Peptides against a protein of PDB entry 5OK6. Designs and how they scored, part 33

Target 1, 215 residues: chain A of PDB entry 5OK6
Amino acid sequence: ELPGLDSQWRQIENGESGRERPLRAGESWFLVEKHWYKQWEAYVQGGDQDSSTFPGCINNATLFQDEINWRLKEGLVEGEDYVLLPAAAWHYLVSWYGLEHGQPPIERKVIELPNIQKVEVYPVELLLVRHNDLGKSHTVQFSHTDSIGLVLRTARERFLVEPQEDTRLWAKNSEGSLDRLYDTHITVLDAALETGQLIIMETRKKDGTWPSAQL

## One batch from the design tools (peptide; made by RFdiffusion4, then SolubleMPNN)

Design b1_p12_1_s3 (from b1_p12_1, 8 letters changed)
Fold by OpenDDE base, seed 1:
Order: structure tokens, then sequence, then C-alpha cells
Structure b1_p12_1_s3 (fold): chain B 215 residues (1-215), chain A 12 residues (1-12)
């Protein structure tokens, strides 16, 4: 049974625990398609539970570019294409109205940027390869706030690099050349890494030399 | 490209 309309509105829009609550780093927030949310608002503000404005189940279909990997369309804008809800509010709406059959929830994390918290709707997808085998790639998602060190560790794990093997990273830049990622303490954002960017893991030779030493 | 040449050298 659906809660009372006023109760729904207060639960979802409440400034303490609802849509307008402060963002906190590490929290999960969820995307809701804007049209559905506006329909829900109209429904609960109308005061008639039997109104023809009933929103039905949550349907985020228009936010996805595919139904295989459930990737978001590029260029979606908060307030225009979707709204963001904290986990509690999302789970209430799903409990009350349901989610369209087969659709996964669109969960995103709050990240801490230098001067602001933000829900990271588009994490960075990097294409990881080894210097000596460009045909074996791993696409991995990273937060803009993740360190280059984490990218390196992740690459080592994906390529099953032995602990005693030394590795380092290169990034393909916009000019079509390779830049060394020397500082592993800076973030993906600070390194200006972008989705689809090629990241090359170089492994040190057994003789102690680097393959790139001849460059 | 510059990248292709660099990658070629890395694979030598």
Amino acid sequence: as target 1 above (215 residues)
Amino acid sequence: SVLEEQLRKLNE
C-alpha cells in the first residue's frame, strides 16, 4: 500500500533526509528520469490518490544508451534529464512504485572535489593495455578522485603482474603522443584523464632496463 | 603517428 501523498512528499523532498539534503562523500545517490519524477510530484501534490496523474513504476529507459551494459547516454544534465535522490529516498520510491522490469538502478557516488561535493554521474572509463600486448585491453572505471597509484595497482591486478615486477604508466595524450604518469599521488582529475583514454602499463625488463629507455 | 612509432619502439 502506498503511503499518504503528503507523507510521500515529505519523505522524498524533506530537506534533512530527502532530495535536498547535503551531499556527503562516499554516499550513494540514484538517478531518476525527470519526466517520471515530475509526474510523481504532480501526483503527490494533487492530493488525490486515485488521480490519473499516478506515475506508475520508475522507468529510466531514456537515460540508457543500451540495455546490455546499461550505460548512460552522454551529456545528461541534472534537473533536465534526471534528478538525484539519496539512497533512502530512492529505495522508498522503488518500494512504493516499483522499477521497470529488467532495469538496474542507476547508483552513483558522492565524491569530494577541492571545494565541493558532487555526485559523480560519469566516472572515467580508462582503456588499460600492456606495452607489449596492445590487443589485450581492460576497460575499467575510476573516479576522478582516484589516484594514479590506484590506476597502476588496478592495471597490475588485471594483467596478473607479479609483485616483484616493476611497472609504470603512460597515457596517450590528445596530440597522439605518450605522456608518463610520473606522480602516482595525483588524481585522475588532476592528470586530466578522460573516458576512452588509452593507458599503457610498461613492465621493467629482467635486465633492469625499461622498454621505453630507447625512446 | 607519433604514438604508433613510440609503441613500436616499446615493443622492440
Scores: peptide ipSAE 0.037, ipTM 0.721, DockQ to the pose 0.129
Fold by OpenDDE base, seed 2:
Structure b1_p12_1_s3 (fold): chain B 215 residues (1-215), chain A 12 residues (1-12)
Amino acid sequence: as target 1 above (215 residues)
Amino acid sequence: SVLEEQLRKLNE
């Protein structure tokens, strides 16, 4: 059953648990399509539950680039295309109004940057390959706050690299050349890695030499 | 090396 309109407004918009609450690192937030949210606002602010302003079920269809992988469109802007809600608020809205059939929630994490928290709407998708087989890639999503060490470990896992094998990473830069990712403690953000960027995992030879040493 | 060949292709 739908709560009273004032109760809905307070539950979703209040500063403690609603839309206006502070971001906390690691928490899940959800995207809501802006037009739906505005329709909901109009409905609950109108004071008439029988109003024609009833928003219906949540439908984020316009935020998706595709309905196969449910990727977001590029260049979406908070406050223009979508509203961010804390998990609790999102779940209330879904409980009250429903979500379009078959449509997944758009869940994103709050990340901690040096001076701010933000909801990471667009994590970085990297193309991981081995130095000796560029034709076999693994697309893996990383946070901007993930370390290069995590990228390396992930690459090792995806390519089933044995623990005794030594590996390192290269990134293909915008000029088409390869830059070594020497420092594994810096973040994806610090390394300026971007979505779609090719990351090459180099495996050390049994003789202790690196394939790239002859370049 | 295999990497050199791959890198050559990568830089084309």
Scores: peptide ipSAE 0.037, ipTM 0.713, DockQ to the pose 0.726
Fold by OpenDDE base, seed 5:
Structure b1_p12_1_s3 (fold): chain B 215 residues (1-215), chain A 12 residues (1-12)
Amino acid sequence: as target 1 above (215 residues)
Amino acid sequence: SVLEEQLRKLNE
């Protein structure tokens, strides 16, 4: 049974545990389609539990570009297309109203950026390849806060690079040339890496030379 | 492209 309308409003919209609570790095937040959320607001603010404004089950269908990998549409805007709720608030709404059959929750993490916390709705998807075999690509998601070192380690793991093999990364830049990612301690954000960007893992030759020495 | 040429050299 649904809680009282005032109780629902207070539980979801409050500044301590609801929509307005402070963001904390590492916490999970969830996207709710804006039209559904507005319908819910109208329902609980109306004060009539039997109102025709009952929102029904949560349906985020309009936020997805596909129902295969459940990728979000590009260019969604907070407050226009969706609302962000902390995990507790999301779970309450799902418990009360249900989630559309077959739809996964849209879970995202709070990240710490310079001087701000943000829910990372769009992690960076990098296209990882080896310098000598562009046909074997791996698309991998990274946080903007992940280090280039993590990207390198991930590439090594995906390509089954042996521990004794030395590797380094190049990024395809906007001019269509390759820039070396020298500093592995900077973040994906600091390196200005973007979704869909090609990242080339170069493997050192057995003679100790780099393939790129021929450039 | 510039990238293709660079990749070609890397593959030599």
Scores: peptide ipSAE 0.034, ipTM 0.706, DockQ to the pose 0.127
Fold by OpenDDE base, seed 3:
Structure b1_p12_1_s3 (fold): chain B 215 residues (1-215), chain A 12 residues (1-12)
Amino acid sequence: as target 1 above (215 residues)
Amino acid sequence: SVLEEQLRKLNE
């Protein structure tokens, strides 16, 4: 059974444990479609549980690009298209109202940036290829806080590179040229890598030379 | 493209 309207409001909007609570790195937060959330607000603020303002099941359909991969649409804006709720608040709403059948929750992680915590709604999807075989690609998702070293290790793993083989990364820049990712200790964010960006793994030759040395 | 040319050179 649904809790009282005031209790629902307090549980979800409470600044200490609800929507307005401080972000903590590593925590899960969930997206809720804005119109549904506003309907819920109107319902609980109205004071009548039997009112026609009942929001029904949570339905995030408008946030998805497709129902196959359940990818988010590009360019969604917090406060306009969706609201963010901490895991506890999300689970309360799902428990009370349900989630549209077959629709997955939109779970995202809080990440630590240099001066702020944020919910990473859009992790970076990189297209990984080998310098000598562009037909074999892997699309892999990374956090903005992941290191270039992790990207390199991931590329090596996906391409089954042997431990003794030496590799390095290049990124296709906005001008269509290649920039070498020299520092493997910086983050994806620091390297300004973006979703859909081509990342090329170069493998060192047996003679100890790099293929790129002839450029 | 510049990229395609660079990649071609890498594979020669």
Scores: peptide ipSAE 0.034, ipTM 0.707, DockQ to the pose 0.128

Design b1_p12_1_s4 (from b1_p12_1, 6 letters changed)
Fold by OpenDDE base, seed 2:
Structure b1_p12_1_s4 (fold): chain B 215 residues (1-215), chain A 12 residues (1-12)
Amino acid sequence: as target 1 above (215 residues)
Amino acid sequence: SVLAEQLEKLNS
């Protein structure tokens, strides 16, 4: 059952779990397509439940570039293309209006950057490969706040590397050379890793030599 | 590409 229009407005905009609540690192927020959200605003502000302004089910179709991987379109802008809602507000709207059949929720995390909390709408997609099989890539998403150590662990897991095997990472730079990711404690952001960037996991040989040392 | 050559050497 739909709550009263004033109750909806208060819960989504002005409640303790409203749109304008402070961001907290690690919290989940959800994207709502801007046109739908504006239609909902008009509906609840109109004060007439029987109005022609009923928004229908949440439909985020215009935010997706594909319906296979449910990737967001590039270059979406908060306040223009979408609105961010905290998890509680999102779940209320979904419970009241529904979500378009087959569409996944667009869940994103609040990350802590050096001077600001931000909802990370676009995590970094890295192409993970092994030095000895460049034709087999794994695309994996990472937060800008994730450590290079996590990227390395993830690569090891995806490639089923045994615990005894020693591994290290290289990043392909914009010049087409390989930069060694020496410090595993720095973040993806600090390493300036970008979406679509090739990350090469090098595995140490049984003789204790590195493949790259022979280059 | 320089990278391809470097990587070919890694695969050798």
Scores: peptide ipSAE 0.030, ipTM 0.699, DockQ to the pose 0.181
Fold by OpenDDE base, seed 4:
Structure b1_p12_1_s4 (fold): chain B 215 residues (1-215), chain A 12 residues (1-12)
Amino acid sequence: as target 1 above (215 residues)
Amino acid sequence: SVLAEQLEKLNS
């Protein structure tokens, strides 16, 4: 059931639990397509529940580049293309208006960056490969705040590397050269890893030599 | 090695 228009506005836009609430690391926020949200704002501000300005179901279709993987379009801008709502506010809107059939919610996490909290709309998608089979990639999403150690562990898991096997990472840089990811304690952000970047997991040989040492 | 050639191709 739809609450009163003023109640909707207060619930979604209040500074305590609504759109304007402080970001907290680890919390889920949701993207709402800007035009829909503006239509909703106009509706609830109009004071007439029977208004032709009724927004209908939430439709984020314009934010997606595909309806298979439900990837976001590149270059979306907060305030222009979408608004961010905390989980509670999102769930209220979905309960009131529904979500377009078949569309998943666009859930994102608040991350802690140096001196700022941010909703991470675009996690880093890395192409994980093995040194001996560069043609078989696993695309995996990582937070900018994830450690290189997590990337390495994830690569080991995806490639079913045995616990006793030693592995290390290389990143293909923009020049096409390979940079060794020596420090596993730095973040994806600190390592300046980017979406679409090739990350090569090198496995140590049984003789104790590294494949790359023969290059 | 195939890796060396592949990595050389990555580095070339």
Scores: peptide ipSAE 0.031, ipTM 0.690, DockQ to the pose 0.539; fails the geometry check
Fold by OpenDDE base, seed 3:
Structure b1_p12_1_s4 (fold): chain B 215 residues (1-215), chain A 12 residues (1-12)
Amino acid sequence: as target 1 above (215 residues)
Amino acid sequence: SVLAEQLEKLNS
């Protein structure tokens, strides 16, 4: 049974526990398509539960670029394309209205940046490759807050690099040159790594030389 | 280097 319209509004829009609540690092937030959310707002503000303004089930179809990997479209804007809800509010809406059949929830994490907490709607997707086989990529998602050291470890794991093998990373920049990722303690954000960027894992030769030293 | 040749092929 649906709660009363005023109760729904208070539960979802309450600034302390709803949509406008403070962000907290590590919390899950969910995207809701803006048109559906506006329809819901109109419904609960209209005061008539039997009105033709009933929003139906949550449908985020317009936010997805594909129904295979359920990736978000690029360039979506908060407040224009979607709203962000804390997990509790999302679960209430799903419980009341349902979610479109087959669609996954669009869950995102709050990350802590130096001066701001943000819902990371777009994690960084990096193309990991080996220096000797650029045709075999592993696409891996990273947070902007993840270290380059994590990227390196992840690359080593994906390519089954033995513990005794020395490896290092290069990023292909926008100019097509290679920037060496020397500091493994900086974040993906600090390194200015972007989605779709090619990250080359170089493995040291048995003779102790680096393949790139012959460039 | 193999890397350079491969990178050149990616840029061609």
Scores: peptide ipSAE 0.030, ipTM 0.694, DockQ to the pose 0.829
Fold by OpenDDE base, seed 5:
Structure b1_p12_1_s4 (fold): chain B 215 residues (1-215), chain A 12 residues (1-12)
Amino acid sequence: as target 1 above (215 residues)
Amino acid sequence: SVLAEQLEKLNS
């Protein structure tokens, strides 16, 4: 059953638990397509539950590139294309109006950057490859706040590298050169790694030499 | 880059 319109507004828009509440690192927030949200605002502000302004089910279809991978379109802007809601507010709206059939929620995490908290709408998608098989990539998502060490561990896991094998990373830069990721303690952001960037995992040879050092 | 080409050559 739908709560009263004023109650809906207060639950979703309030500064304590709703849209306006402070961001907290590690919390889940959800994207809602802007036009739907504005339709909902108009409905609940109109004061007539039987109004033709009823928003229907949440439909984020316009935010997706495709319905296969449910990847977001590039270049979406908060406040223009979507609004962000905390998990509680999102779950209320879904409970009241439903979500379009088969469409996944667009869940994102709050991250802590050096000077700001934000919802990370676009995690970094890296193309992980081995130095000896550049044609077989694994696309893996990372937070901008994840360490290069995590990228390396993830690459090792994906490629089933044995614990005793030494590995290191190279990033292909925009100039097409390879930059070695020496510091594994810096973040993906600090290393300026971008979505679609090729990350090469080099494995040390059994003779103790690096493949790249013999070239 | 030379290094990328070098790594590509390691695959050949």
Scores: peptide ipSAE 0.031, ipTM 0.706, DockQ to the pose 0.197

Design b1_p12_2_s1 (from b1_p12_2, 4 letters changed)
Fold by OpenDDE base, seed 2:
Structure b1_p12_2_s1 (fold): chain B 215 residues (1-215), chain A 12 residues (1-12)
Amino acid sequence: as target 1 above (215 residues)
Amino acid sequence: PMYAEDFEKIPE
């Protein structure tokens, strides 16, 4: 059964646990399509539960570019296209109204940037390849706050690199040349890595030479 | 500068 309209409003919009709560790194937040959310606001603010303003089930369909991988459309803007809710508020809305059948929740994490917390709506999708097989890419998502070391470890795992094999990364820059990612302690953000960027994992030869040293 | 395609020139 739906809670009273005032109770719904308080659960979703209150400053302690609702939409306006402070962001904390590592917390999960969820995207809600803006028109649905505005319809819900109108419904609960109207004071009439029998109103024709009932929002129905949550439907985020317009936020997705595909229903196969459930990727978000590019360039979505908070407050225009979607609203962000903390996990508790999202789960309340889903329990009250439901979510469109077969549609996954759009869960995102709060990340800590040097001066701000933000919900990372768009993680960085990198194209991971091996130096000796550029035609076989693995697309992997990373946080802007993930280290280059994590990117390297992930590449090693995806390509089944043995622990004794030494590897390093190159990034294809905007000029089309390769920059070596020397510092594995910097973040994806610090390295200015972008979605769709090619990352080449180079594996050291058994003779102790690097393939690239032959160029 | 090194390019991605330069790796394809490296003999296995």
Scores: peptide ipSAE 0.548, ipTM 0.950, DockQ to the pose 0.798
Fold by OpenDDE base, seed 5:
Structure b1_p12_2_s1 (fold): chain B 215 residues (1-215), chain A 12 residues (1-12)
Amino acid sequence: as target 1 above (215 residues)
Amino acid sequence: PMYAEDFEKIPE
C-alpha cells in the first residue's frame, strides 16, 4: 500500500535523506525520467490519492539509447531529462510504484572533482588497444577521477600482460596524433580523456627497446 | 608527431 501523499513528499523531497541531501563521494544515486517525476510531484501535491494524476510505474525508457546494454542517450541534462535521487529515495519510489518490467535501475556514483561533488552520469568509455593489434579494441569505462595508472593496469589485465612485461600508454588526440601519457598519477579528467578516445598500450620488446623508438 | 597507423609500420 502507498504511504500518505504528504509522507511520500517528505520522504523524497527533503534535505537530509531525499533529493536535496548533500552529495558524498562514493554514494550511489539513481536517475528518474523527468516527466514521470513531475507526474509524481503533481500527484502527491494534489492531496487526492484517487487522482487521475497517479504516475504509474517508473519508466526510464526515454533515457536509454538501446535496450541491449542499456546505455544512456548522449546529452541528457539534469533537471530537463532526469532527476537524481539518493539510493534510499529511489528504493522508496520503486517499492511504492514499481519499475517498468525489464528495465535496470540507472545507478551512478558521486565523484569528488576539484572543489565539487558530482554524480557521474557519463563515465568515460575508452577504447583500449595493443600497439601491434589496433583492430582489437576493449571498451572499458573509467571515472574522470580514475588515474592513468589505473587505465594502464586495466589495459594490462585485459590483454593478459605478464608482470615482467613493461608497458606504457599513448592517447590519440583531437588532431589524430598520439600523445604519450607520461604521468600515471594524473586523472582521466586531468589528461582530458574523452569517451570513444583510442588508448594504445605499447609493450616493451624483449631486447629492452620500445617499438615506437624504431619510428 | 606520431600516429596510430605508424605502429603498423613497425616490424614485429
Scores: peptide ipSAE 0.546, ipTM 0.949, DockQ to the pose 0.782
Fold by OpenDDE base, seed 4:
Structure b1_p12_2_s1 (fold): chain B 215 residues (1-215), chain A 12 residues (1-12)
Amino acid sequence: as target 1 above (215 residues)
Amino acid sequence: PMYAEDFEKIPE
């Protein structure tokens, strides 16, 4: 059963779990397509539950670039294309109106940046490869707040690198050349890594030399 | 500068 319109409005907009609540690092937030949300606003503000403004089920179809991988379209803007709701508010809306059949929720995490909390709508997708097999990439998502050390560990795990093998990372820059990621303690953001960027994991040879040292 | 394709030039 749907709550009263005023109750819905208070729960989603003005409640302790409402849209305007402070962001907290590590919390889950969800994207809602803007037109649906505006239709819902009009419905609950209209004061008539039987009005023709009933929004129906949540449909985020226009936010996705594909229905296979459920990747978001690039360049979506908060307030224009979508709104962000905290997990509790999202779950209320889904329980009240439903979610379009087959669509996954668009869950994102709050991250702590140096001066602000932000919902990370676009984690950085890196193309991980081995130096000796550039044709086999693993696409992995990382937070901007993840360390280069985590990227390296993730690459090692994906490529089943043995613990005794020494590895290091290179990033292909905008000039097409490779930059060594020397500092593993800096973040993906600090390293200015971008979605689609090629990251090469170099494995040290058994003789203790690096492959790249032969160039 | 080093390029990704330079790794392909490294003899095994």
Scores: peptide ipSAE 0.545, ipTM 0.949, DockQ to the pose 0.765
Fold by OpenDDE base, seed 1:
Structure b1_p12_2_s1 (fold): chain B 215 residues (1-215), chain A 12 residues (1-12)
Amino acid sequence: as target 1 above (215 residues)
Amino acid sequence: PMYAEDFEKIPE
């Protein structure tokens, strides 16, 4: 059974636990399509539970570019295309109204940037390859706050690099040339890495030389 | 400048 309309509004919009609550790093938030949310607002503010303004199940179809990988469309804007809800509020709405059949929830994490917390709607997708097999890529998602060291560790894991093998990273820049990622302590954001960017993992030879040193 | 395709020129 649906809670009372005033109770729904207070639960979802309450400044302590609802949509307007402070962001905390590592917490999960969820995207809700803006039109659905506005319909819900109109419904619960109308005061009539039998109103024709009933929003129905949550439908985020317009936010997805495909129904196979469930990737978000590019360029979506908070407050225009979607609203962000904390996990508790999202789960209440799903419990009350349901989610469109087959659609996954759009879960995102709060990240800590130097001066602000933000829900990271678009994590960075990097194309990881080995220097000796550029045609075999692994697409891996990273936060802008992840270190280059994590990118390197992830690449090593994906390519089954043995612990004793030395590796390093190159990034293909906007000019098409390669930049060495020397500092592994900086973030993906600091390195200005972007979605679709090619990252090459170079493995040191058994003779102690780097493949790129032969160029 | 080094390019990605330059790695393909390196003998194994």
Scores: peptide ipSAE 0.546, ipTM 0.949, DockQ to the pose 0.813

Design b1_p12_2_s2 (from b1_p12_2 with P1M H9K S12E)
Fold by OpenDDE base, seed 2:
Structure b1_p12_2_s2 (fold): chain B 215 residues (1-215), chain A 12 residues (1-12)
Amino acid sequence: as target 1 above (215 residues)
Amino acid sequence: MKYAEDFPKIPE
């Protein structure tokens, strides 16, 4: 059964634990489609539980571009297309109203950027390939705060590289040429890597030479 | 300049 309207409002909109609570790195937040949320606001602010403003189950369908991988549409904007809720608030709403059948929650993490915390709605999707097989890519999602070292380790794992094999990364830039990612300690953000960007894992030859030396 | 397409297909 639904809690009282005032109780719902306090749980979801409370400044300490609700929608307006401070962001903390590593926390999970969830996207709620804006129109549904506005309908919910109208419902709980109306003071009548029997109102025709009942929002029904949460339906984020308009935020998704596909129902296969449940990828978000590009260019969604907070406050216009969706509202962000902390995990506790999201789970309350789901328990009260339900979530559209078969639709996954849209969970995102708070990340720490140089001067701000933000919910990373759009992590970076990189196309990982081996230098000797550019046609076979693995699409992997990374946080902007992930290190290039993590990208390299992930590539090694995906391509089943043996521990004794030496590898390094190249990024295909906007001009089509390759930039070597020398510093593995910088972040994806620092390296200015973008979604859809091709990242080439080069494996050192047994003779100690690099394939790229021939380029 | 180095280009991705120029990498030789070397078997591992």
Scores: peptide ipSAE 0.277, ipTM 0.826, DockQ to the pose 0.722
Fold by OpenDDE base, seed 1:
Structure b1_p12_2_s2 (fold): chain B 215 residues (1-215), chain A 12 residues (1-12)
Amino acid sequence: as target 1 above (215 residues)
Amino acid sequence: MKYAEDFPKIPE
């Protein structure tokens, strides 16, 4: 049974634990399609639980570009296309109204940027390849706040690089040339890496030379 | 200038 309408509103919209609560790095937040949420608001603000404004189950279909990988459409805007709810609020709504059959929740993490916390709706998807086999790519998702060092470690893991092998990264830039990622301590954001960008892992040769030295 | 395509490929 659904809680009282006023209780629902307080639980979801309350400034201490609801939609407007402060963001904290590492926490999970969830996207809710804007139209559904506005319908819910109208319902609970109407004061009649039997109202025709009942929102039904949560349906985020319009936020997805595909129903296979459940990727979000590009260019979605908070407050226009979706609202963000903290995990507790999301789970309450799902418990009360249900989620459309087959749809996964759209979970995102709060990240710490230099001057603000933000829910990272669009993490960066990089194409990781080896220098000697550009055709075999691993698409891996990274936060903008992840270090280049993490990208390198991830690439090493995906390509089963042995601990004694030396590796380094190159990024294919907008001009089509390669930029060496020298500083592994800067973030993906600092390096201005973008979704779909090719990241090449170069492995040092046994003779101690780098393949790129011949370029 | 270096380019990705200039790396030697592993023969398939």
Scores: peptide ipSAE 0.251, ipTM 0.809, DockQ to the pose 0.608
Fold by OpenDDE base, seed 3:
Structure b1_p12_2_s2 (fold): chain B 215 residues (1-215), chain A 12 residues (1-12)
Amino acid sequence: as target 1 above (215 residues)
Amino acid sequence: MKYAEDFPKIPE
């Protein structure tokens, strides 16, 4: 059922449609554990489909920090820990070799940054809270390219804020103090927000004053 | 400077 070894190599490594093809915004790419991929390379380059170098099914287990939420380990590096493949190439490999039972694919999106296209392997997870109830957080994932306005809208939705209520955001910085997120048009990246960062939604009081005015 | 802990809390 497997294609010829040379055919496999061309499908996956082809610079026009494979691993080295240009990134396009909005496309899905997939992570493949590096050791498996190298084993596959050795297999197809060996020229013997019956060799002992057969890679077996794709197993990305070492990339996950747990098998409950299937979150990636922190600090993974492309080319060292994993290889990125476009959707077509990923699906070919899965169809040829299979994916470890019960293991989800690691799908990520290409995002447009000011100067480059990038597969966003690690989107930003923010802890959203209300100013008067810091103990009740909603963890929400955002792209670096998402606007602060989207973060605010998301917070309003999660906390069931009525349309007539005025809200604004603060970010707790590394020093423990609060930075006001004034410009809602800039991106999460531009605001330098990081995973695990506390984002406080402040709601304007009925008297028109802001709770933070007393700080 | 402002701190998150200084916001008025909802009374329990």
Scores: peptide ipSAE 0.265, ipTM 0.817, DockQ to the pose 0.629
Fold by OpenDDE base, seed 5:
Structure b1_p12_2_s2 (fold): chain B 215 residues (1-215), chain A 12 residues (1-12)
Amino acid sequence: as target 1 above (215 residues)
Amino acid sequence: MKYAEDFPKIPE
């Protein structure tokens, strides 16, 4: 059964363990569709457990653009389309009200950006390709805080590059030209890489020259 | 200025 309405409110809406708790890097937070959450707020603030304002099961359907890979719609805004809850609070709501059948929870991680913590709702999806086969892409998700070095290592792994082969990365920019990603220590954010951006892994030739030298 | 389409295809 549901806990008392005041207990629900205190458990979810507090600064220690609830919605208002401080963000900590690496923690999991969950998205809750805004209208459902507002309905829940009205229910628990109303003080009547038998109220017609009962929110029913959590349903985040309007946040998804597809029900195949459960990708979020683009351009969702915190406080307008969804609220963020820490794992404990999310699990309480799910246990109390349930989650729509077949619908996965929308779990996201807190990341550390310069001078701020943020729940990364939209990790960067990069299109990884080899320089000699631009039509065969691997879509891989990265955090804005991941290094270019990790992108390179990931590309090497996906394309089964042998340890003795040298590789480097190019990013296709907004003008359609290529920018070399020289510094592998900077982050995806620092390099201003964006979702859908083509990242080309160049493999050094056996003669020691780079294919791009002919460009 | 370099373009992705200009990369020479190297046989694997």
Scores: peptide ipSAE 0.268, ipTM 0.820, DockQ to the pose 0.711

